# Designs tried in a protein design run: peptides against a protein of PDB entry 3OAK. Part 16

Target 1, 145 residues: chain A of PDB entry 3OAK
Amino acid sequence: DDLEQYLDEKILRLKDEMNIAAQLDIDTLNKRIETGDTSLIAMQKVKLLPKVVSVLSKANLADTILDNNLLQSVRIWLEPLPDGSLPSFEIQKSLFAALNDLPVKTEHLKESGLGRVVIFYTKSKRVEAQLARLAEKLIAEWTRP

## One batch from the design tools (peptide; made by RFdiffusion4, then SolubleMPNN)

Design b1_p29_6_s3
Fold by OpenDDE base, seed 5:
Structure b1_p29_6_s3 (fold): chain B 145 residues (1-145), chain A 29 residues (1-29)
Amino acid sequence: as target 1 above (145 residues)
Amino acid sequence: SGLSEEELKEWEEEAEKLLKKEEEMEKLK
């Protein structure tokens, strides 16, 4: 219906914005590596984070979020950056909190690739202990028999 | 809608690739 179509378009627009923000930050960091210009700072994801969190926290958007594979963009935001660093602690914390409240199913993890990235967060030595434990909790819940 | 042991192993292998990438980039710093 009209509402469903409107919500789909809203989520797809956000998905596009998230992907653009991620790519711009990657481009910035790649240029920083190539030129040595330490004044280049990747800020696009941080700027968009409040909007992402707002959308992910809305219960009435959960089905639309999952059906349109917005989790693929969440996965992209959580992946290691070109310089080997992780996204900011605030991005990690916010996204994991949002994931904890979504009715994520195994099929959503498969189609987004998010499962493998969350497993990475259970193993990385650079991840804060509290987030590593949350990642472990999520994996256990998503893969329970 | 469940995850098989084979699928989980695949996810773990992909996670290891990410770990390797992270470690390699840190060594270059």
Scores: peptide ipSAE 0.537, ipTM 0.899, DockQ to the pose 0.674
Fold by OpenDDE base, seed 3:
Structure b1_p29_6_s3 (fold): chain B 145 residues (1-145), chain A 29 residues (1-29)
Amino acid sequence: as target 1 above (145 residues)
Amino acid sequence: SGLSEEELKEWEEEAEKLLKKEEEMEKLK
C-alpha cells in the first residue's frame, strides 16, 4: 500500500546516503594515506549517524529495514577503513545497539554479509571490550539452532 | 539451525582476512 511504498523508499534513500557517506570517508582516508596530510578527517558517516540511529531505532521500520537489506549498509559502515582503523567508537556503539534490538535473522546476515564483520569485532584488538562482548552476544543469538 | 557449521566457518575465515589486513595496515604506521 501507500505507506509500505513510502517506507520502502525512505529506507532505500537512507541506504544510498549511507553508502555515499562511507565511500566519501574511504576516499578521504585514501587521500590522507597518499598525501600524508593528517588534517584530512573522515566525517561523513559521523554526520549522518543521527539519522541512521533514528531510523534503526523505530520498531515500525524493522521489517522494512530488513526486507530492503539496509544491513548491507550497516556492514559497510562497520568494516575496517583503508588505513586499518575502525569507524568511530560512536558509530560502533550506536550500530551494535541498534542491531541488538532488531529481529535479525540468518537470511539477513547472509544477504548483507554482516555476520563475518560482527565476528571480526569479536576478535579485533582495536575494538573496545564492551563492544566485543556485545558482538559475541549477537553472534551467539544469531547462530542458535 | 538457520546457519550451518560450514557457513559459520566461512564467516570466521572471512573475519580472519579482515584481521590480517588490519594488522598489516597497523605495521605501516
Scores: peptide ipSAE 0.541, ipTM 0.899, DockQ to the pose 0.741
Fold by OpenDDE base, seed 1:
Structure b1_p29_6_s3 (fold): chain B 145 residues (1-145), chain A 29 residues (1-29)
Amino acid sequence: as target 1 above (145 residues)
Amino acid sequence: SGLSEEELKEWEEEAEKLLKKEEEMEKLK
């Protein structure tokens, strides 16, 4: 199916862009740690976030998103950074909102590793209460018998 | 199929590793 192939390629390109953005931000923060230059700011994920949110919010892309394990890149974006910080509040809020509307199944959580990261967000003392509650909601839904 | 209790425990253990990392990096500040 031509459309299916097109959508797969679109999602895979986004996945690659997300991974690159994450790595660039990691590199920036590692350099910041090494040099002490506090003017170094990790902005690549933030710049790409609108595109990510746009894609994740489209119901017609849900199957393609899940089948191509885009959630692995979402997981990467949510993980703690080299300096111990978390992604920006906006990134967290946007991604959790998107996850709340996706038909995520256990198999997707396993292959992406997202489950463990969301559990982390239920426990981290640096996560905003509203997002911690949402994380708890998601875990409860995903782990129902 | 759903997530087994053992699998969930594994996720929790991995989450704890992330928490530990967070704490360790915070101490380095």
Scores: peptide ipSAE 0.536, ipTM 0.899, DockQ to the pose 0.689
Fold by OpenDDE base, seed 2:
Structure b1_p29_6_s3 (fold): chain B 145 residues (1-145), chain A 29 residues (1-29)
Amino acid sequence: as target 1 above (145 residues)
Amino acid sequence: SGLSEEELKEWEEEAEKLLKKEEEMEKLK
């Protein structure tokens, strides 16, 4: 099926782009720590965020997103950064909103490692209350019998 | 095919590792 193949390739390309963006930001922050150059700012994820949100919001892409484990890249984007900080509030808010609308199943959480990261957001003292509550909501839904 | 208590516990343990990492990295800043 040509369409399915096209969609798979599209999602896999985005997955790669997300991973690259995350790594570039990590590299930037590591260099900032090593050199003390406070002018170094990690911007790659923020720049790519609109595209990520656009894709995650498409109902017709849900199966492709989940089948290709794009949630692994979402997980990476949500993880703490080298300096101990969290991704920007905008990234957090956007990704959690997108996750709330996706038909995420237990198997997807397992293969992506997203479950553990969302639990982290329920406990981290650096997370805003509204997002912590949303994280709790998601965990409750995903772990429902 | 839901998540078992054992599996959830594993996720929680991994989450704790992230919490620890967060604190350690903050100290190294």
Scores: peptide ipSAE 0.540, ipTM 0.900, DockQ to the pose 0.643

Design b1_p29_8_s2
Fold by OpenDDE base, seed 2:
Structure b1_p29_8_s2 (fold): chain B 145 residues (1-145), chain A 29 residues (1-29)
Amino acid sequence: as target 1 above (145 residues)
Amino acid sequence: ELEEEIKRIREEAEEEEKRLEEKAKELLS
């Protein structure tokens, strides 16, 4: 199906963009640590966030998103950074909100590693209480009958 | 120190994830 192929390619391109953005931010922060140059700011994920949220919010893309393991890139975006810090509050909030509307199954959690990361957010003392609650909500939704 | 804490939390999270996934599978079977 032409449409299916088009959508697959679209999601896979976004997946690559997300992975690149994450790596560029990691590189920036690693360089910041190595050089002490505090003017180096990681902004690639933040710049791409609106596009990511837009795609994740489209119901007609849900199957394509899940089938192509875009959630792996979402997981990567939620990972702690080299300096130990977490992604921005906005990234966390936006992604948790978007995830809430996706029909995520256990198989998707396993292949993406998203389950482990979201549970991390429920347990980490560095996470804002509001976001920890959102993470808890996701876990509850993913495990209900 | 922080990295070690994150590692510990991740390991615990992995175990908990497996438990929750198994529970989910049982509920959906």
Scores: peptide ipSAE 0.031, ipTM 0.570, DockQ to the pose 0.064
Fold by OpenDDE base, seed 3:
Structure b1_p29_8_s2 (fold): chain B 145 residues (1-145), chain A 29 residues (1-29)
Amino acid sequence: as target 1 above (145 residues)
Amino acid sequence: ELEEEIKRIREEAEEEEKRLEEKAKELLS
């Protein structure tokens, strides 16, 4: 119906914005590596983070979020950057918190690749202990009978 | 079924984690 279509378009627009932000940050980091200019800072994801968190926190958008594979963009935001570094502490913390309230199922993990990335966060020594525990909590929740 | 999927993810992710850690060390050395 009209409302469903409107919500689909809203989520797809956000998905595009997230993907663009991620790519711009990747471009910035690649340029930083190539030029050695340490003044180049990737900030696009951080700037968009409040909007992402706002959308992910709305219960009435859960089905639309999952149906349109917004979790793929969440996965992209969590992937290591070209210099090997991880996304900011705030991005990790905010996304893990938001994911905790979504009814994520096996099919969503498969189509987004999110499960594999979250497992990485439970194992990597580069991840802050606090955030590794949040990642582990997500895995535990997803495996709940 | 979700538990089985997570099991598969863990098995695959262990090797991926090692690869990523090694790559990170190389990039930052």
Scores: peptide ipSAE 0.031, ipTM 0.572, DockQ to the pose 0.601
Fold by OpenDDE base, seed 4:
Structure b1_p29_8_s2 (fold): chain B 145 residues (1-145), chain A 29 residues (1-29)
Amino acid sequence: as target 1 above (145 residues)
Amino acid sequence: ELEEEIKRIREEAEEEEKRLEEKAKELLS
């Protein structure tokens, strides 16, 4: 119906915005590495983060979020950056918190690749302990019988 | 079913984690 279509389009637009933000940050960091210009700071994801969190936190959008594979873009945001670093502490924390409230199922993990990335956060030596615990909590919820 | 899938994901993620850590080491060396 009209509402369903509207919500689908809304989520798909956000998905595009997230993907663009991720790519712009990657480009920024690649240029930073290439030129040595330390004034180049990747800020696109951080700028968009409040909008992402707002959408992910709305229960009435859960089905739309999952059906349109927004989790793929969440996965992209969580992937290591060109310099080997991870996304900011705030991005990790905000996304893990938001993901905790979503009814993520097997099919969503398969189509997004989110499971592999979150498990990485439970194992990586570079992840803050607090965030590793949040990642573990997600895995625990996803492994619930 | 979900648990079995997560088990598979976990096994695959172990290899991915090692790859990423090695890559990180190389990038930061």
Scores: peptide ipSAE 0.035, ipTM 0.584, DockQ to the pose 0.573; fails the geometry check
Fold by OpenDDE base, seed 1:
Structure b1_p29_8_s2 (fold): chain B 145 residues (1-145), chain A 29 residues (1-29)
Amino acid sequence: as target 1 above (145 residues)
Amino acid sequence: ELEEEIKRIREEAEEEEKRLEEKAKELLS
């Protein structure tokens, strides 16, 4: 199917872009730590976020998103950074909102590692309360009958 | 070290994830 192949390629390209953005931000923060240059700001994920949210919100892309394990890249974006900080408030909020509308199954949680990261957000004292509530909502939905 | 702390947090969360994933699997079966 030509359409399916096109969609697969589209999602895989986005997945690569997400992974690159995450690594570039990590590199920036590591350099910030090493040099003490506080002018170094990690912005690659934030710049790409609108595109990510747009894709995640498309119902017709849900199967392609899940089948190509885009959630692994979502998980990576949610992980704590080298300096111990968390991704921006906007990234957390936007991703949690987008995840709420995806038909995520157990197999996707296992394949991506997303489950344990979201659980982290429900338990960490560093996470803002409103975002912890969003994380709790996801966990509840993923484990409901 | 921060990296070690993050690792520990992730490992701790993993067990809970497994529990919840199994629960989800059972509920969806």
Scores: peptide ipSAE 0.029, ipTM 0.584, DockQ to the pose 0.065

Design b1_p29_8_s3
Fold by OpenDDE base, seed 3:
Structure b1_p29_8_s3 (fold): chain B 145 residues (1-145), chain A 29 residues (1-29)
Amino acid sequence: as target 1 above (145 residues)
Amino acid sequence: SLEELYKEMFEEAEKELKKLEEEAKKLLE
């Protein structure tokens, strides 16, 4: 129906915006490494984060989010960057919090690759302790019998 | 089982990520 179509388009637009933001940040950091220009700072994901969190927190969008595999873009945002660094503390914290409120199922984890990335956060020594605990909580919830 | 599926997924992910981290470290040395 009209509402379903509208919501699908809304989520797909956000998905595109997220993917573009991630790629622009990757390009920025690759250029930083290549040129040595330390003035180049990746800011696109941080700028878009409030909108992402707002959408992920809306109960009426949950089905649309999961059906359109927006979690793939969430996974991309959580992946390590070209310089080996991780996304900002705020990005990690906000996304883990938002994921905790979504009815994520096994099929969503598989099609998005999100499970693989979150398990990384439970074991990496470069992840802040409090965020590692949030990642562990997600894994525990997703693997419940 | 569900547990077996996740275990396999996690093991593959850990192996791939570890390899990527090692390669990245070498490139930055």
Scores: peptide ipSAE 0.025, ipTM 0.547, DockQ to the pose 0.583
Fold by OpenDDE base, seed 1:
Structure b1_p29_8_s3 (fold): chain B 145 residues (1-145), chain A 29 residues (1-29)
Amino acid sequence: as target 1 above (145 residues)
Amino acid sequence: SLEELYKEMFEEAEKELKKLEEEAKKLLE
């Protein structure tokens, strides 16, 4: 209905914003590498993070989030950056926390690639211990019968 | 390279996820 369409469009717009933010940060870091200008800081995802977390935390948006594969953009935000670094501590922590309350199913993990990325965080030597524990908790929940 | 390392790690993660998913499906049968 009209409400569902409105919510779909809203989530899809956010998805686009997330993808743009990710690309802008990548561009910034690539330029940093190319120029050696260490003053270049990737901040687009961090700036958008509160909005992302707010949306992910709304129970009434869960179906819309999952149906429109917003988790693909979440996955993108969690991927390693061109300089080999990981997204900020705050991004990791906030996203892992928000994901904990979503009714994520296997099909969503497959179409988004989120599962493999979260598993990556459980294995990475670069991830803070407390965040690795959050990732482990997610994996345990998603694979629970 | 770091990119190659991460690629390998993601590939391993995919394999693990697949196994876990298969196990979960079996448990639900």
Scores: peptide ipSAE 0.026, ipTM 0.532, DockQ to the pose 0.063
Fold by OpenDDE base, seed 4:
Structure b1_p29_8_s3 (fold): chain B 145 residues (1-145), chain A 29 residues (1-29)
Amino acid sequence: as target 1 above (145 residues)
Amino acid sequence: SLEELYKEMFEEAEKELKKLEEEAKKLLE
């Protein structure tokens, strides 16, 4: 199907873009650590965030998102950074909000690793309380009997 | 239960992440 193929390609391209953004930010922060140059700021994910949120918010893309394991890239974006820091407040908030509207199933959590990362956000003392609550809501929904 | 399944599935990963968090705290000292 032409539409399905188009949507698959769209999501896969975004997935690649997200992965690249994550790696570039990692590289930036590693360089910052190595050189001590505090002017080096990781901002590739932040720049791409509006596009990510836009895609994740489209109900008609839900199946394509889940089938192509875009959640793996979401997981990557949520992982701790080389300096031990977490992604920005806005990234966390936006992603948690977007995830809440997706019909995420167990199989998607397994293949993406998203579940274990979100669990981390429910337990980490470095996470803002507001965001921890959002993470908790996700876990509650995903583990709902 | 489904919750128990997830606990089992993510237990090891959770432990790893916890260790990473502790290491991060040490790095900030």
Scores: peptide ipSAE 0.030, ipTM 0.547, DockQ to the pose 0.430; fails the geometry check
Fold by OpenDDE base, seed 2:
Structure b1_p29_8_s3 (fold): chain B 145 residues (1-145), chain A 29 residues (1-29)
Amino acid sequence: as target 1 above (145 residues)
Amino acid sequence: SLEELYKEMFEEAEKELKKLEEEAKKLLE
């Protein structure tokens, strides 16, 4: 219906915005590496984070979020950056918190690749212990009976 | 390199994810 179509378009637009933000940050960091200009700071994801969290937290959008594979963009945001660094603590914490309330199923994990990334966060020695625990909680929740 | 990091990250993660997914499927059947 009209509402479903509207919501689909909304989520798909956000998905595009997230992907663009991630790419712009990657471009910024690549340029930083190439030029040595340490004044270049990747800020696009951080700027968009409140909007992402707001959308992810809306229960009425859960089906739309999952059906349109927004979690793929969430996965992209959680991936390591060109310099090998991880997304900011705030991005990790906010996304893990938001993901906790979504009814994520195995098929969503597969199509988004999110499962692979979150498992990484449970095992990486570069991840804050607090966030590793949140990642573990997500994995447990996604595989609970 | 980032590519090497991805390889290391996803190689082990994929194995574990596969196991978890298989277990999840069994629980849902």
Scores: peptide ipSAE 0.028, ipTM 0.567, DockQ to the pose 0.064

## One batch from the design tools (peptide; made by RFdiffusion4, then SolubleMPNN)

Design b1_p30_1_s3
Fold by OpenDDE base, seed 5:
Structure b1_p30_1_s3 (fold): chain B 145 residues (1-145), chain A 30 residues (1-30)
Amino acid sequence: as target 1 above (145 residues)
Amino acid sequence: EGLTKEELEEAEKEAEKLVELEEEAEKKKK
């Protein structure tokens, strides 16, 4: 199917862009730590966030998103940074909102590693209470009774 | 359909590694 192939390629391109943005931010922060240059600011994920949110919010892309393991890139964006900090609050809020609306299955959690990261957000002392509660909700929904 | 108890426990174990990394970073700031 031509449309299916087109959508797959679209999601895979976004996945690549997300991974590149994450790595560039990591490189920036590592260099900041090594050199002490406080003018180095990681901004690549923030710049790409609107595009990510737009794609994740489209119901007609849900199957393509899940089938191509875009959740792996979402997981990467949510992980702690080299200096131990978390991604910006806006990134956290946007991605958790998107996760709440996706029909995530156990196989998607396993292949992306998202489960462990969401559990981390229930344990971290730096996460805002409202997002910690949302993380707990997601874990409960993804766990067998 | 959802994660089994064993799968959840494994995920929790992996999550603790991330918690430890965060705590180590916090210690360096003190």
Scores: peptide ipSAE 0.499, ipTM 0.897, DockQ to the pose 0.699
Fold by OpenDDE base, seed 1:
Structure b1_p30_1_s3 (fold): chain B 145 residues (1-145), chain A 30 residues (1-30)
Amino acid sequence: as target 1 above (145 residues)
Amino acid sequence: EGLTKEELEEAEKEAEKLVELEEEAEKKKK
């Protein structure tokens, strides 16, 4: 199917872009730590966020997103950074909102590692209460009764 | 269909590693 192939390629390209953005931000923060230059700001994920949100919000892309393990890149974006900080509030809020609307299944959680990261957001002392509550909701929904 | 109790516990164990990472990094900043 030509359309399916096109969509797969689109998602895989985004996945690659997300991974690159994450690594560039990590590199920036590591350099900031090494040099002490506080003017170094990690901005790559923030710059790409609108595109990520746009893709994640489209119902017709849900299967393609899940089948290509884009959630792995979402997980990477949510993980704590080298300096122990979290991604920006906007990144957190946007990604959790998107996760709330995706038909995430156990298999997707396992192959992406997303489950452990969302649980982390229920435990972190630096997460906003509203997002911690949303994380708790997601974990409850993903847990077998 | 969802995570089993055992899978959840394992995920929680892995999550604790991230918590520790966060806390250790915070300590190093001070």
Scores: peptide ipSAE 0.499, ipTM 0.897, DockQ to the pose 0.667
Fold by OpenDDE base, seed 3:
Order: sequence, then C-alpha cells, then structure tokens
Structure b1_p30_1_s3 (fold): chain B 145 residues (1-145), chain A 30 residues (1-30)
Amino acid sequence: as target 1 above (145 residues)
Amino acid sequence: EGLTKEELEEAEKEAEKLVELEEEAEKKKK
C-alpha cells in the first residue's frame, strides 16, 4: 500500500546515503595513505549518524529495515577501514545498541554479512571491552542452541 | 532459527581474515 511504499523508499534512500558516506570516508583515508596528508579526516559517517540512529530506533520501521537489507549498510559502517582502524567509538556504540533492539533473524544475517563482522568485534584488539561483550552477546543470541 | 554450527564456523573463518588485515595494517604503520 501507499504507506508501505513510502517507508520502503525512505529506508532505501537512507541505505544509499549510508553507502555513499562509507565510500567517501574510504576514499578520504585511501588518499591520506597515498599522500601522507594526516589532515585528511573521514567525517561523512559521523555526520550522518544522527539520522541513522533516529531511523534504527523506530519500532514501526523494523520490518522495513530488515526487509530492505539496511543491515548490509550497517555492516559496511562497522567494517575496518583501509588503514586498519575502526569507525569512531560513537558509531560502534550506536549501531550495536540498535542491533540489540532489532528482531534480527538468520536470513538477515546471511544477506547482510553482519555475522562475520560482529564476530570480528569479539576478536579485534582495538574494540572497547564493553562493545566486545555486547558483540559476544549478540552472537550467542543468533546461534542455535 | 539461529545460525547453525557450520554457518557460525564459516563466519568465524571470514572474521579471522578481517583480524589478519587489521594486524597487517598495524605492522606496516610501525
């Protein structure tokens, strides 16, 4: 119906914006590596984060979020960057909080690739302990007993 | 319902690749 279509379009727009932001940040960091210019700072994801958090926190959007594979973009945002660094702590914290409240199913993990990235967060030496523990909790919840 | 043992093991294998990339990047930085 009209509402469903509207919500789908809204989520797909956000998905596109998130993907663009991620790529722009990657481009910035790649340029930083190539030129050695340490003044180049990746800021696009951080700028968009408030909007992402706002959408992910809305219960009435959960089905639309999952059906349109927005979790793929969430996964992309959580992946390590070209210089081996992680996204900002605020991005990590916000996205993991959102994941904890979403009714994520196995099919969503498979189509998004989120599982491997969350497992990575249980292993990375750069992840804060509190987020590593949350990652472990999520993996446990997503694993068959 | 949830991830099977096999699916989890595969995801773990892929996660290890990310860990290796992170470590390699750190070594090159030093």
Scores: peptide ipSAE 0.483, ipTM 0.891, DockQ to the pose 0.696
Fold by OpenDDE base, seed 4:
Structure b1_p30_1_s3 (fold): chain B 145 residues (1-145), chain A 30 residues (1-30)
Amino acid sequence: as target 1 above (145 residues)
Amino acid sequence: EGLTKEELEEAEKEAEKLVELEEEAEKKKK
């Protein structure tokens, strides 16, 4: 219906924005590595984060979020950057908090690739302990007994 | 239900690729 279509479009637009932000940050960091210009700072994801958090926190959008595979963009945001670094702590914290409250199903993990990334966060030596623990919790919840 | 044991293992293998990337980056940083 009209509402469903509106919500789908809203989420898909956000998904696109997230993907663009991620790519722009990657481009910035790659350029930084290439040129040595330390003034280049990747900020696109951080700038968009409030909007992402706002959407992910809305219970009434959960189905739309999951059905439109917004988690793929969440996965992209969580992946290591070209220099091997992780996204900012705030991004990690916000996204993991959101994931913890979403009714993520196995099919969503498969279509988004989120599973492997969250597992990565259980293994990474650069992840804060609190987030590693949360990642472990999520993996446990997503795994059959 | 959630991921099967096999699916989890597959995801873990994929995750290891990311771990390796991180470790390589850390190695270069030193």
Scores: peptide ipSAE 0.496, ipTM 0.897, DockQ to the pose 0.703

